# Designs tried in a protein design run: peptides against a protein of PDB entry 2KNC. Part 9

Target 1, 74 residues: chain A of PDB entry 2KNC
Amino acid sequence: KGPDILVVLLSVMGAILLIGLAALLIWKLLITIHDRKEFAKFEEERARAKWDTANNPLYKEATSTFTNITYRGT

## One batch from the design tools (peptide; made by RFdiffusion4, then SolubleMPNN)

Design b1_p10_1_s1 (from b1_p10_1, 8 letters changed)
Fold by OpenDDE base, seed 3:
Structure b1_p10_1_s1 (fold): chain B 74 residues (1-74), chain A 10 residues (1-10)
Amino acid sequence: as target 1 above (74 residues)
Amino acid sequence: LVLELIELLL
């Protein structure tokens, strides 16, 4: 039986599709790992900036507890 | 790989 030209064509097409899918999965994995590392760094920098802001004696917390002077609790 | 797969199919 000569090589089933149809099986060869379908296998080559399947291989191209699998390579394309593998490349997309690798790309998505690399982006996801990069994004998680960047997000972890961003949360560390944000945590550090909150520590620096909390240690700034000039940082008056914007949370003024507005004691409603008109609230006479009966 | 792709070439060996083609040879296995031929």
Scores: peptide ipSAE 0.039, ipTM 0.671, DockQ to the pose 0.137
Fold by OpenDDE base, seed 1:
Structure b1_p10_1_s1 (fold): chain B 74 residues (1-74), chain A 10 residues (1-10)
Amino acid sequence: as target 1 above (74 residues)
Amino acid sequence: LVLELIELLL
């Protein structure tokens, strides 16, 4: 009984599809890992920049409470 | 991720 030619053709087609799918999954996984590492670095740099802004002697809080000395609330 | 790749293939 020679190998069934249909089984050989279907196995080759299935193998090509599985290799293509595996390559796309590996590629997408590598990009996702890269992007998460870059995003983690960006959030660390952004956290450092917030600390530098909080310690900046030129940073004045955007909210200044002005007590109007002429406002005698009833 | 895997679902979006299956949806792109279907």
Scores: peptide ipSAE 0.037, ipTM 0.690, DockQ to the pose 0.071
Fold by OpenDDE base, seed 4:
Structure b1_p10_1_s1 (fold): chain B 74 residues (1-74), chain A 10 residues (1-10)
Amino acid sequence: as target 1 above (74 residues)
Amino acid sequence: LVLELIELLL
């Protein structure tokens, strides 16, 4: 009995749909991995820039502590 | 895979 032409057609259509869905999932996964790597690099560069700003020799804390030299604690 | 599935149906 030859293959049921309907079963062959439905199996080929199903295989094309599954390949298309798998390709979309792989594409989404690759983008998601790429974006996470780029975001991690951006946060590392931002962390370095914050450390370089903290070591800026132009940054003086606005808080000056004055020791009152006339305070003799009895 | 697709070809093997067609061969299994023949």
Scores: peptide ipSAE 0.038, ipTM 0.669, DockQ to the pose 0.155
Fold by OpenDDE base, seed 5:
Structure b1_p10_1_s1 (fold): chain B 74 residues (1-74), chain A 10 residues (1-10)
Amino acid sequence: as target 1 above (74 residues)
Amino acid sequence: LVLELIELLL
C-alpha cells in the first residue's frame, strides 16, 4: 500500500506544531525564571539599602528633638 | 525522528 499522503502531511504538521509549542513553553519558562531572579535580586538590594541607610553616617534623622529648656513641667 | 517517521510511513 503506497504511503498515505494525508498521514504523512498530518504527521509532519503535528511534529512542527509540537516543536513550536515546546519552543514557546521553553521560552516562557526561561523568561519566567529570569524575571523571578531579577525581582528577588531587586528585593534583596532594596532590603540591603534599608539596612545600609540605617548605618549611613550621612543619614541625618529627620526628627530633631527640641528640648525646651524653659519648659519646667509642673 | 521526523525523517525516520517519514521513512516508516513510506
Scores: peptide ipSAE 0.039, ipTM 0.675, DockQ to the pose 0.104

Design b1_p10_1_s2 (from b1_p10_1, 8 letters changed)
Fold by OpenDDE base, seed 3:
Structure b1_p10_1_s2 (fold): chain B 74 residues (1-74), chain A 10 residues (1-10)
Amino acid sequence: as target 1 above (74 residues)
Amino acid sequence: EVLEKIKELL
């Protein structure tokens, strides 16, 4: 009995779906790894820019904590 | 019929 044509068709369809799903999973994995690396690089560059800004003697923090010397907390 | 053929192959 030759392979039932229906089994061959279902196996080919299943293989195509599995290849498509595997390709999407690989693609999503590659993007996720890329985005995590790019985000890590961005946070490193941001941390470096913050450090460089903190090392600039002309940087006045926009947040002046005014200690209100007249605030008697009752 | 198709389900019985799938069971004979598994």
Scores: peptide ipSAE 0.018, ipTM 0.519, DockQ to the pose 0.063
Fold by OpenDDE base, seed 1:
Structure b1_p10_1_s2 (fold): chain B 74 residues (1-74), chain A 10 residues (1-10)
Amino acid sequence: as target 1 above (74 residues)
Amino acid sequence: EVLEKIKELL
């Protein structure tokens, strides 16, 4: 029996579908790894910016606490 | 069933 042309066609179609699915999975994996690394950098930079703001001698809090020495809370 | 039909075609 020669190779069944239908079996050859279905095997080629199946191989193309598997390669396409594998390529999509690899692409999604690369994006997911990239996004997690970028988010981790963003949270690290945000943490560093909070530390830098706390140590910045030019940072004036928008709220100044004035202790009114004459305020006896009624 | 499906695997046996594939074996009969082969």
Scores: peptide ipSAE 0.014, ipTM 0.462, DockQ to the pose 0.061
Fold by OpenDDE base, seed 2:
Structure b1_p10_1_s2 (fold): chain B 74 residues (1-74), chain A 10 residues (1-10)
Amino acid sequence: as target 1 above (74 residues)
Amino acid sequence: EVLEKIKELL
């Protein structure tokens, strides 16, 4: 019984499809890891820009809290 | 086992 030519063809087609699917999954995984690292850097830079604004000597807070020393809460 | 059953069907 020689190898059935149809089984050999179907096995080669199945192997090519599995390799193609594996390559797409690896590609998607690499992009997803890259995008998550880039987004984490972007959020870190955005957080640093917000803190650098708080350390800017030109920034005046729009809200000043005054303690009324004459208010005895009775 | 599974590979031998596949070879018997083919």
Scores: peptide ipSAE 0.015, ipTM 0.477, DockQ to the pose 0.061
Fold by OpenDDE base, seed 4:
Structure b1_p10_1_s2 (fold): chain B 74 residues (1-74), chain A 10 residues (1-10)
Amino acid sequence: as target 1 above (74 residues)
Amino acid sequence: EVLEKIKELL
């Protein structure tokens, strides 16, 4: 029996669907890897900016500690 | 089960 025309058609359709799905998975994987690398750079830059802000002589903490001079803890 | 029924039809 020669290759059944239906088996050939179904195999070609299945191959096209698998190639399409594989291409979408590869594309999503590449985007996800790119986004994770960009996020890692952003967190590194944010960490550096926090260290630079801590060494900035113009940085004043928004929180002021008020010591109540009238509080005598007995 | 389903895979064996497919093999009998091929």
Scores: peptide ipSAE 0.007, ipTM 0.438, DockQ to the pose 0.066

Design b1_p10_1_s3 (from b1_p10_1, 8 letters changed)
Fold by OpenDDE base, seed 1:
Parts: sequence; structure tokens; C-alpha cells
Structure b1_p10_1_s3 (fold): chain B 74 residues (1-74), chain A 10 residues (1-10)
Amino acid sequence: as target 1 above (74 residues)
Amino acid sequence: LVEELIKELL
């Protein structure tokens, strides 16, 4: 049976498409892993910054309780 | 390489 030229052309085209798709999937996976590591580092730095703010003796809570001395609850 | 793979597939 002579080489089926159509099967060869379709197999080469299919192989190129599969390699291209595999490369895109690997690229997306690498970016997703990188972004998750960077996000985890960012959340750790944010948690540290929040801790440093909570222990800063210069941190005054923005919430001031105003006691209205004129309010006699009836 | 590509020619050997084509010969193995055919």
C-alpha cells in the first residue's frame, strides 16, 4: 500500500497543532504557578504589614467614640 | 528524525 499522502499531511498538521496546544498549556500552567507564588508572598507581606500596624504605638484607630455629655437618655 | 517517524507511521 503506497504512503497515504492524505494521512501523512493530516498527521503532520495534527502533530503541529498538538505541539502548539501543549506549549500553550505549559505556558499557562507556568504563569498560573508563578502568579500563585507571587500572590502567596503578597498576602504574607500584607499580613506582616497589618501585624506591624497593630503593634505600632503611633497607630491611633480612626474610630473615635464621641460621648455626647448632653445626651440624657429619656 | 521527522523522516524516520514518517517511515514508522507508514
Scores: peptide ipSAE 0.036, ipTM 0.659, DockQ to the pose 0.095
Fold by OpenDDE base, seed 5:
Structure b1_p10_1_s3 (fold): chain B 74 residues (1-74), chain A 10 residues (1-10)
Amino acid sequence: as target 1 above (74 residues)
Amino acid sequence: LVEELIKELL
């Protein structure tokens, strides 16, 4: 009766630890998948914003070309 | 279930 009670207690403790570890692994997996999907969506939206900027008639070029009339490239 | 398994083992 003594060794069997210890085996039952150790098996219950082991089961609780395994369930806790499994829950933490599932939680970490769900967060990792969520964060990767959100990051992929953000990079896609950033890529689309770059393409939309090229076709947007309201886009002002940030680069102004000044012709220096005194620059004679010799 | 768990309590019955414990009673059968005791």
Scores: peptide ipSAE 0.030, ipTM 0.633, DockQ to the pose 0.062
Fold by OpenDDE base, seed 3:
Structure b1_p10_1_s3 (fold): chain B 74 residues (1-74), chain A 10 residues (1-10)
Amino acid sequence: as target 1 above (74 residues)
Amino acid sequence: LVEELIKELL
């Protein structure tokens, strides 16, 4: 039987689609790994900035707990 | 390789 030209065309089309899908999956995986590493770095930098702020003796917490001295809990 | 894969697929 000569090569079924339809099977060859469908196999080539399928191979191109699979390569395209594989490339998109690899790209998405690389971005997802990159974004997770960048986010982890950002949270580490934020944790360091919070620690540095807490160690600053001039840092006045914006949250003043006003004890309402007029609140007689009945 | 490609011709052999084509012969196995057809």
Scores: peptide ipSAE 0.031, ipTM 0.636, DockQ to the pose 0.118
Fold by OpenDDE base, seed 4:
Structure b1_p10_1_s3 (fold): chain B 74 residues (1-74), chain A 10 residues (1-10)
Amino acid sequence: as target 1 above (74 residues)
Amino acid sequence: LVEELIKELL
């Protein structure tokens, strides 16, 4: 029995599709890992910046509490 | 490898 040319063609087409799909999945995985690492760094830098702001002697809260000294609660 | 797999399948 000679090689079934249809089986050879379908196997080559299937292999190309599987390689293409695998390459897209690997690419998406690499991007997703990269973005998660960048986001983790951004959240760490944002956490540090909040601590630095809390310890900054020039930071004044935008909210002022006014205590009404004339308010006598009955 | 690929040619051997094709020969074993056909």
Scores: peptide ipSAE 0.033, ipTM 0.650, DockQ to the pose 0.121

Design b1_p10_1_s4 (from b1_p10_1, 8 letters changed)
Fold by OpenDDE base, seed 1:
Structure b1_p10_1_s4 (fold): chain B 74 residues (1-74), chain A 10 residues (1-10)
Amino acid sequence: as target 1 above (74 residues)
Amino acid sequence: LVLELIEELL
């Protein structure tokens, strides 16, 4: 069956290519989900560290309002 | 899977 052999060869080649493509897509999807979870955790830890720095009582903004006692503005 | 598809196509 000459036509059947060509169809079988093309179907096997197509199946190998589809399996390879599916494996690459699954791999990329798993990495992308992993990286997004790790990045979300890193940004949450960085956000917490910024909040803890903002609540650091040593960074009492020294907004020393220098009332210039010499400014007798009219 | 691939072998079964080959057997169905032969």
Scores: peptide ipSAE 0.043, ipTM 0.692, DockQ to the pose 0.139
Fold by OpenDDE base, seed 3:
Structure b1_p10_1_s4 (fold): chain B 74 residues (1-74), chain A 10 residues (1-10)
Amino acid sequence: as target 1 above (74 residues)
Amino acid sequence: LVLELIEELL
């Protein structure tokens, strides 16, 4: 029986689709790992900036607790 | 690999 030309064509098409899907999965994986590393670095830099801001004696917290002087709790 | 799979399929 000669090679089933249809099986060869479907296998080549399937291989191209699988390579394309694998490339997309690898690309998505690389981006996801990159984004998680960048986000972790961003949260570290933000935590450091918050610590540096908290250590600045000139940083008056914008959270002025307005004690409502008119709230006479009965 | 890909050529060998094509040869096994042929």
Scores: peptide ipSAE 0.039, ipTM 0.678, DockQ to the pose 0.139
Fold by OpenDDE base, seed 4:
Structure b1_p10_1_s4 (fold): chain B 74 residues (1-74), chain A 10 residues (1-10)
Amino acid sequence: as target 1 above (74 residues)
Amino acid sequence: LVLELIEELL
């Protein structure tokens, strides 16, 4: 019984579609892992920069509290 | 794999 040429053609088409879909899923997975690593690095660098800014002796709070020395609350 | 599956289906 010769190979069912239709079954062979459909199996080859199905295999090509599955390989294409698998390649797209792998590519999307690699990008998603890359972006998560880059984002984690960015948040770590941002956390360090906040600590360095908090210890920066040049940072003065813009809020000046003036104590009114003439206010005697009776 | 894909070639072997084609050969088993022939």
Scores: peptide ipSAE 0.042, ipTM 0.695, DockQ to the pose 0.135
Fold by OpenDDE base, seed 5:
Structure b1_p10_1_s4 (fold): chain B 74 residues (1-74), chain A 10 residues (1-10)
Amino acid sequence: as target 1 above (74 residues)
Amino acid sequence: LVLELIEELL
């Protein structure tokens, strides 16, 4: 009965450590999946905002073309 | 399971 009590204590400690490690791994996995989904959504919204700006009738091109009437390209 | 393992070990 002396060795058996030590094996019980070590098995219970091992089980608690394994449950704690599993919980931390699940927690890290959930955060990592959440952050990747949020980042993917942000990049999609950024890509859409760029596309909407290109098709927005209120978008004024920052580039003004000046035709130099004195430039005779020979 | 864990309780049964404790009972078998006691």
Scores: peptide ipSAE 0.040, ipTM 0.691, DockQ to the pose 0.108

Design b1_p10_2_s1 (from b1_p10_2, 8 letters changed)
Fold by OpenDDE base, seed 4:
Structure b1_p10_2_s1 (fold): chain B 74 residues (1-74), chain A 10 residues (1-10)
Amino acid sequence: as target 1 above (74 residues)
Amino acid sequence: LVLEILLEAL
């Protein structure tokens, strides 16, 4: 029985659509893995910069506590 | 699957 031309055409169209969908899924997966690695690196660099700032002897707390020496709590 | 359907159609 010769190949059903309609079955062959539909199978080729289905294969092209599946290849296109697979390529888009692979592309999205690669981007998602790349972005997660870049974000993890950024959070590590930010964490290190926070530790370096906490140990920086030039860091002055923005909070100055003034004791009012004239406050006599009666 | 797809190749088997193609072979059964032949």
Scores: peptide ipSAE 0.035, ipTM 0.639, DockQ to the pose 0.088
Fold by OpenDDE base, seed 2:
Structure b1_p10_2_s1 (fold): chain B 74 residues (1-74), chain A 10 residues (1-10)
Amino acid sequence: as target 1 above (74 residues)
Amino acid sequence: LVLEILLEAL
């Protein structure tokens, strides 16, 4: 008794749909993992750049606070 | 599975 042609057709259609859905899920997962790794590297580099700027002896703050000793506020 | 069903249908 050969398999019912309807069962074969439905099984093939179901397999194609499942493979397509699995491929999309794997693709989305790979992109999400890649993007998270790239963002983590960017945040690490940004953190290192802040530490380097804070310890750079050539970094002079653009804002200097001068206390005017002659300024008696009214 | 799917390949076996296809081979058994031939």
Scores: peptide ipSAE 0.038, ipTM 0.661, DockQ to the pose 0.070
Fold by OpenDDE base, seed 3:
Structure b1_p10_2_s1 (fold): chain B 74 residues (1-74), chain A 10 residues (1-10)
Amino acid sequence: as target 1 above (74 residues)
Amino acid sequence: LVLEILLEAL
């Protein structure tokens, strides 16, 4: 019984579709892993830059809270 | 698998 030519055609079509889908999934997975690593590095660099700005002794907060020592609330 | 099915079909 030769292999049904229809089964061979459907198996080849199915294999091409599965390879195409697998390639797209692998590509999306690689991009997602790359993007997550780059985003984690960006958030670390941003957190460090924010820390360096907060520790800059030249940065005077624009809001100086003066406790008015003379305010006795009557 | 797919290559074996293709080889068994030949």
Scores: peptide ipSAE 0.036, ipTM 0.644, DockQ to the pose 0.098
Fold by OpenDDE base, seed 5:
Structure b1_p10_2_s1 (fold): chain B 74 residues (1-74), chain A 10 residues (1-10)
Amino acid sequence: as target 1 above (74 residues)
Amino acid sequence: LVLEILLEAL
């Protein structure tokens, strides 16, 4: 029985399609992991900037609450 | 599988 040339061609085409799909999924996964790491780093830097601002003894809050001692809230 | 089909084709 000679090799079924159609089975060979379809199997090679199927393998190429599966490899191509796997490569696209790996590529998308790598980008998604990269973007999540960069975003996590950016949020950590923003968090640190907020902590550094809160711990800076030169940072005066722009909002000074003056308790008016003469304001009897009736 | 694919390698076996290719080997049987040779």
Scores: peptide ipSAE 0.038, ipTM 0.663, DockQ to the pose 0.080

Design b1_p10_2_s2 (from b1_p10_2, 7 letters changed)
Fold by OpenDDE base, seed 1:
Structure b1_p10_2_s2 (fold): chain B 74 residues (1-74), chain A 10 residues (1-10)
Amino acid sequence: as target 1 above (74 residues)
Amino acid sequence: LVLEVLLEAL
Protein backbone atom coordinates (compact mmCIF):
# COMPACT_ATOMS: atom_id res chain seq x y z
CA LYS B 1 0.00 0.00 0.00
CA GLY B 2 1.71 3.23 -1.09
CA PRO B 3 2.27 5.73 1.75
CA ASP B 4 -0.91 7.69 2.32
CA ILE B 5 0.53 11.11 1.42
CA LEU B 6 -2.09 12.81 3.64
CA VAL B 7 -1.11 10.66 6.67
CA VAL B 8 2.60 11.42 6.05
CA LEU B 9 1.95 15.19 5.75
CA LEU B 10 -0.28 15.28 8.86
CA SER B 11 2.25 13.19 10.85
CA VAL B 12 5.13 15.53 9.88
CA MET B 13 3.04 18.62 10.76
CA GLY B 14 2.01 17.00 14.06
CA ALA B 15 5.64 16.07 14.86
CA ILE B 16 6.85 19.66 14.18
CA LEU B 17 4.07 21.08 16.40
CA LEU B 18 4.85 18.57 19.20
CA ILE B 19 8.61 19.34 19.02
CA GLY B 20 7.85 23.09 19.13
CA LEU B 21 5.50 22.63 22.11
CA ALA B 22 8.02 20.38 23.90
CA ALA B 23 10.81 22.95 23.33
CA LEU B 24 8.59 25.73 24.78
CA LEU B 25 7.69 23.56 27.80
CA ILE B 26 11.37 22.68 28.43
CA TRP B 27 12.34 26.38 28.06
CA LYS B 28 9.59 27.48 30.50
CA LEU B 29 10.56 24.71 32.94
CA LEU B 30 14.27 25.72 32.86
CA ILE B 31 13.39 29.41 33.44
CA THR B 32 10.97 28.50 36.27
CA ILE B 33 13.61 26.31 37.99
CA HIS B 34 16.28 29.02 37.49
CA ASP B 35 14.00 31.78 38.84
CA ARG B 36 13.03 29.65 41.89
CA LYS B 37 16.72 28.95 42.70
CA GLU B 38 17.69 32.60 42.19
CA PHE B 39 14.70 33.81 44.26
CA ALA B 40 15.56 31.35 47.06
CA LYS B 41 19.19 32.63 47.02
CA PHE B 42 18.03 36.29 47.04
CA GLU B 43 15.63 35.61 49.95
CA GLU B 44 18.49 33.90 51.86
CA GLU B 45 20.82 36.87 51.14
CA ARG B 46 18.00 39.28 52.13
CA ALA B 47 17.39 37.30 55.33
CA ARG B 48 21.17 37.46 56.11
CA ALA B 49 21.22 41.21 55.34
CA LYS B 50 18.17 41.69 57.62
CA TRP B 51 19.97 39.76 60.40
CA ASP B 52 23.07 41.93 59.86
CA THR B 53 20.88 45.09 60.00
CA ALA B 54 19.11 43.80 63.15
CA ASN B 55 22.51 43.11 64.81
CA ASN B 56 23.83 46.54 63.74
CA PRO B 57 23.35 48.63 66.94
CA LEU B 58 23.27 51.76 64.70
CA TYR B 59 19.85 50.65 63.30
CA LYS B 60 18.21 50.55 66.73
CA GLU B 61 15.55 53.16 66.03
CA ALA B 62 16.81 56.19 67.92
CA THR B 63 13.17 57.07 68.51
CA SER B 64 14.27 59.70 70.97
CA THR B 65 10.78 60.65 72.06
CA PHE B 66 11.57 64.19 73.15
CA THR B 67 8.79 64.63 75.67
CA ASN B 68 8.93 68.42 75.76
CA ILE B 69 8.68 68.74 79.58
CA THR B 70 8.18 72.53 79.09
CA TYR B 71 4.93 72.02 77.11
CA ARG B 72 2.45 72.34 79.93
CA GLY B 73 -0.62 72.44 77.74
CA THR B 74 -2.31 75.53 78.59
CA LEU A 1 8.55 6.66 18.00
CA VAL A 2 7.55 9.26 15.30
CA LEU A 3 10.21 7.92 12.88
CA GLU A 4 9.05 4.32 13.55
CA VAL A 5 5.41 5.28 12.84
CA LEU A 6 6.59 7.06 9.65
CA LEU A 7 8.60 3.97 8.59
CA GLU A 8 5.61 1.66 9.28
CA ALA A 9 3.38 4.00 7.21
CA LEU A 10 5.80 3.80 4.25
Scores: peptide ipSAE 0.032, ipTM 0.641, DockQ to the pose 0.088
Fold by OpenDDE base, seed 4:
Structure b1_p10_2_s2 (fold): chain B 74 residues (1-74), chain A 10 residues (1-10)
Amino acid sequence: as target 1 above (74 residues)
Amino acid sequence: LVLEVLLEAL
């Protein structure tokens, strides 16, 4: 029995659709992995820049807490 | 599965 021409046509159409869907999923996955790596690098650089700013010897805390030893709360 | 269905149709 020759392959049903309809089954061959439907199988070829199904294969093309599956290849197209697989290509879109691979493309989306690659972009998502790339963007997550770039974002993680950006957050690491931003964290490092915050540490360098917090350890700047020129930054004096604007708030000095003085404990007045002479304040007896009466 | 898909390959078995294709072999049974042949």
Scores: peptide ipSAE 0.023, ipTM 0.579, DockQ to the pose 0.071
Fold by OpenDDE base, seed 5:
Structure b1_p10_2_s2 (fold): chain B 74 residues (1-74), chain A 10 residues (1-10)
Amino acid sequence: as target 1 above (74 residues)
Amino acid sequence: LVLEVLLEAL
């Protein structure tokens, strides 16, 4: 039985398409993981900057609450 | 599998 050239060609085309699709999925997965790690790092740095500001004894909150001792809320 | 089919076709 000679090689079914049509079956060989279709199998090679199918394999190339599957490899191409797998490569695109791996590429998309790597980018997605990279972007999520970078975003998580950025949110952690923003959180740390807020904590460092709160723990800085030189940082006075811009909001000064003056209790007016003469304000009898009637 | 794919390589075996290619080798059996040759």
Scores: peptide ipSAE 0.032, ipTM 0.656, DockQ to the pose 0.085
Fold by OpenDDE base, seed 3:
Structure b1_p10_2_s2 (fold): chain B 74 residues (1-74), chain A 10 residues (1-10)
Amino acid sequence: as target 1 above (74 residues)
Amino acid sequence: LVLEVLLEAL
């Protein structure tokens, strides 16, 4: 009984679909890993930029402590 | 697997 030509055709079609799906999953996985590394780097750079901005003497919080001298409760 | 199925089909 020669190999059922239908089984061969379905196996080849199934193999092509599985290879295509595997390639898409690998591609998505690589992008996801890359994006997570880039996001981690971005948060590190943002943290560093926030430290430089906090040390910028131009952004001395004008915490003028208005001691409201007028709130001597009678 | 796929190569074995191809080899059994030949």
Scores: peptide ipSAE 0.031, ipTM 0.634, DockQ to the pose 0.095

Design b1_p10_2_s3 (from b1_p10_2, 7 letters changed)
Fold by OpenDDE base, seed 3:
Structure b1_p10_2_s3 (fold): chain B 74 residues (1-74), chain A 10 residues (1-10)
Amino acid sequence: as target 1 above (74 residues)
Amino acid sequence: LVLELVKKAL
């Protein structure tokens, strides 16, 4: 039974490689789904913080657009 | 699956 031992060895090696690859794919998928949910929450919190800052009547925009009144004079 | 292949090879 020579061919059966080689088929068993190759099947065990193939199974270990497939389990390892499947575990890495599942791990990467879980991290990617978690990261996308956390990023979506972070962008929502950032959008809310920007809205609260824009509605704060004490926030003077640091960009004073000095319309240079002197450039209309020649 | 693997256990059935091992049982068939023995």
Scores: peptide ipSAE 0.045, ipTM 0.690, DockQ to the pose 0.081
Fold by OpenDDE base, seed 5:
Structure b1_p10_2_s3 (fold): chain B 74 residues (1-74), chain A 10 residues (1-10)
Amino acid sequence: as target 1 above (74 residues)
Amino acid sequence: LVLELVKKAL
């Protein structure tokens, strides 16, 4: 009966380790999917804000390009 | 499986 007890203990320890590893992999996968969805949403909102700015007829670009006609770039 | 091993060890 001695070798059977060691096999049971090692099998239980192995099962706990495999369950723990599986739980960590699932946890990491869920976080990775969450972070990618949040980042994709942020990039979409940033893209939309740029489109809304381009379509707003009241938006004047703060950058005015003055062509200095007297500036002969030497 | 594990339950059968436990029953056999006891």
Scores: peptide ipSAE 0.050, ipTM 0.704, DockQ to the pose 0.059
Fold by OpenDDE base, seed 4:
Structure b1_p10_2_s3 (fold): chain B 74 residues (1-74), chain A 10 residues (1-10)
Amino acid sequence: as target 1 above (74 residues)
Amino acid sequence: LVLELVKKAL
C-alpha cells in the first residue's frame, strides 16, 4: 500500500507547527528566566543601596517634623 | 507517535 500522501502531508505540517510552537515556548522561557534574574539582581542592588544610605551620615530624612509652638490645644 | 503513524500508513 503506497504511503497515504494525505497522512504524510498532515504529519509534516503538524511537525512544522509543533517545532514552531516549541521554539516560541523555549524563547518565552529564556526571556522569562532572563527577566527574573535581572529583576532579582536589581532588587539585591536596591537592597544594598538602602543599607549604604542608612549607614551614610550625610543621609537626611526627607520628612521634617515641625512642632508648632503656637498650637495651644484647648 | 508520528513515526508509528507513517510506518502504519506505509
Scores: peptide ipSAE 0.044, ipTM 0.683, DockQ to the pose 0.088
Fold by OpenDDE base, seed 2:
Structure b1_p10_2_s3 (fold): chain B 74 residues (1-74), chain A 10 residues (1-10)
Amino acid sequence: as target 1 above (74 residues)
Amino acid sequence: LVLELVKKAL
């Protein structure tokens, strides 16, 4: 019964490695899905804020272009 | 599976 002990040891080591790798893959997948959902919400809120700003009659652009009629560029 | 292999090894 010598070969059975080596098979058990290798199977336990292999199972621990596979569980560890599976846990890391699941963890990375969950973080990636979470990050994509949070980023999608942020882009939606940013899009809504841009639309609200464009339709806000109180929004005055901080940059006013004044054409100086006296400035004849050389 | 692993528990059955352990039981067969003992």
Scores: peptide ipSAE 0.050, ipTM 0.703, DockQ to the pose 0.059

Design b1_p10_2_s4 (from b1_p10_2, 8 letters changed)
Fold by OpenDDE base, seed 1:
Structure b1_p10_2_s4 (fold): chain B 74 residues (1-74), chain A 10 residues (1-10)
Amino acid sequence: as target 1 above (74 residues)
Amino acid sequence: LVLSIILEAL
């Protein structure tokens, strides 16, 4: 007695659903790993750009504290 | 496994 045609059909349907779900999980995992690597590179580049901005002598706040020597507090 | 069941059913 060959396997019941119903068992074969349900097994094929189940296999297709499992393959589809596995493909979606693999795809999502690949995207998530890619996005994490890209985000890590972007944060490294942003950190470098922040270091370049902080070392840019033009962004030294010229907090020229003009102590007005002429302001004798009377 | 699934392919062997299909081949055995044919």
Scores: peptide ipSAE 0.035, ipTM 0.647, DockQ to the pose 0.072
Fold by OpenDDE base, seed 3:
Structure b1_p10_2_s4 (fold): chain B 74 residues (1-74), chain A 10 residues (1-10)
Amino acid sequence: as target 1 above (74 residues)
Amino acid sequence: LVLSIILEAL
């Protein structure tokens, strides 16, 4: 009995679908890894920017402790 | 596997 032509056709179709699905999964995995690395870099840059802003002498909270000397209750 | 099935079919 020669190879069932239907089995060959279904196997080729199945192989093409599996290759396409595998390529999409690999692509999505690469993007996901890239996005996680980029997000980690952005959080590090944001952390550094907060440190630089906290050291910006212009944003030292001028907590002028106005000791309101006028509220000595008699 | 797939290639062997194709080669055995031809």
Scores: peptide ipSAE 0.035, ipTM 0.647, DockQ to the pose 0.078
Fold by OpenDDE base, seed 5:
Structure b1_p10_2_s4 (fold): chain B 74 residues (1-74), chain A 10 residues (1-10)
Amino acid sequence: as target 1 above (74 residues)
Amino acid sequence: LVLSIILEAL
């Protein structure tokens, strides 16, 4: 009483499909974790670059506010 | 499970 050859073939095909699906899910999970870490690092570097630009002693804002001492706000 | 079915088939 050999197992039905069709049951064996379908079980092997099903196992290959499940392994392939599991590999794709693992791959997608790894990419998603990588992309989230890279995006978080990029936002942190962008935040730091904004702080470094604000504290760059060479970057004097071209806007000098002259208080006109003769402007009597009447 | 799959391996046991294959072994029982041989």
Scores: peptide ipSAE 0.035, ipTM 0.649, DockQ to the pose 0.071
Fold by OpenDDE base, seed 4:
Structure b1_p10_2_s4 (fold): chain B 74 residues (1-74), chain A 10 residues (1-10)
Amino acid sequence: as target 1 above (74 residues)
Amino acid sequence: LVLSIILEAL
């Protein structure tokens, strides 16, 4: 009994569909990993730029706290 | 599985 030509055809069609689906899933996974790495790099660069801006030596905090050593609250 | 079906078909 030769393999049912229908079973062979359906198995080949199923294999092509599974390969196509697997390729799409791999492609989506690669893009997702790439985008996550690029986003993480962007957030690191943004964090670094924020630190450099916050540590601008020209920006002195407007609030100076002086502890008055002579203030004994009676 | 698929390869075994193809080999058994040949």
Scores: peptide ipSAE 0.033, ipTM 0.635, DockQ to the pose 0.079

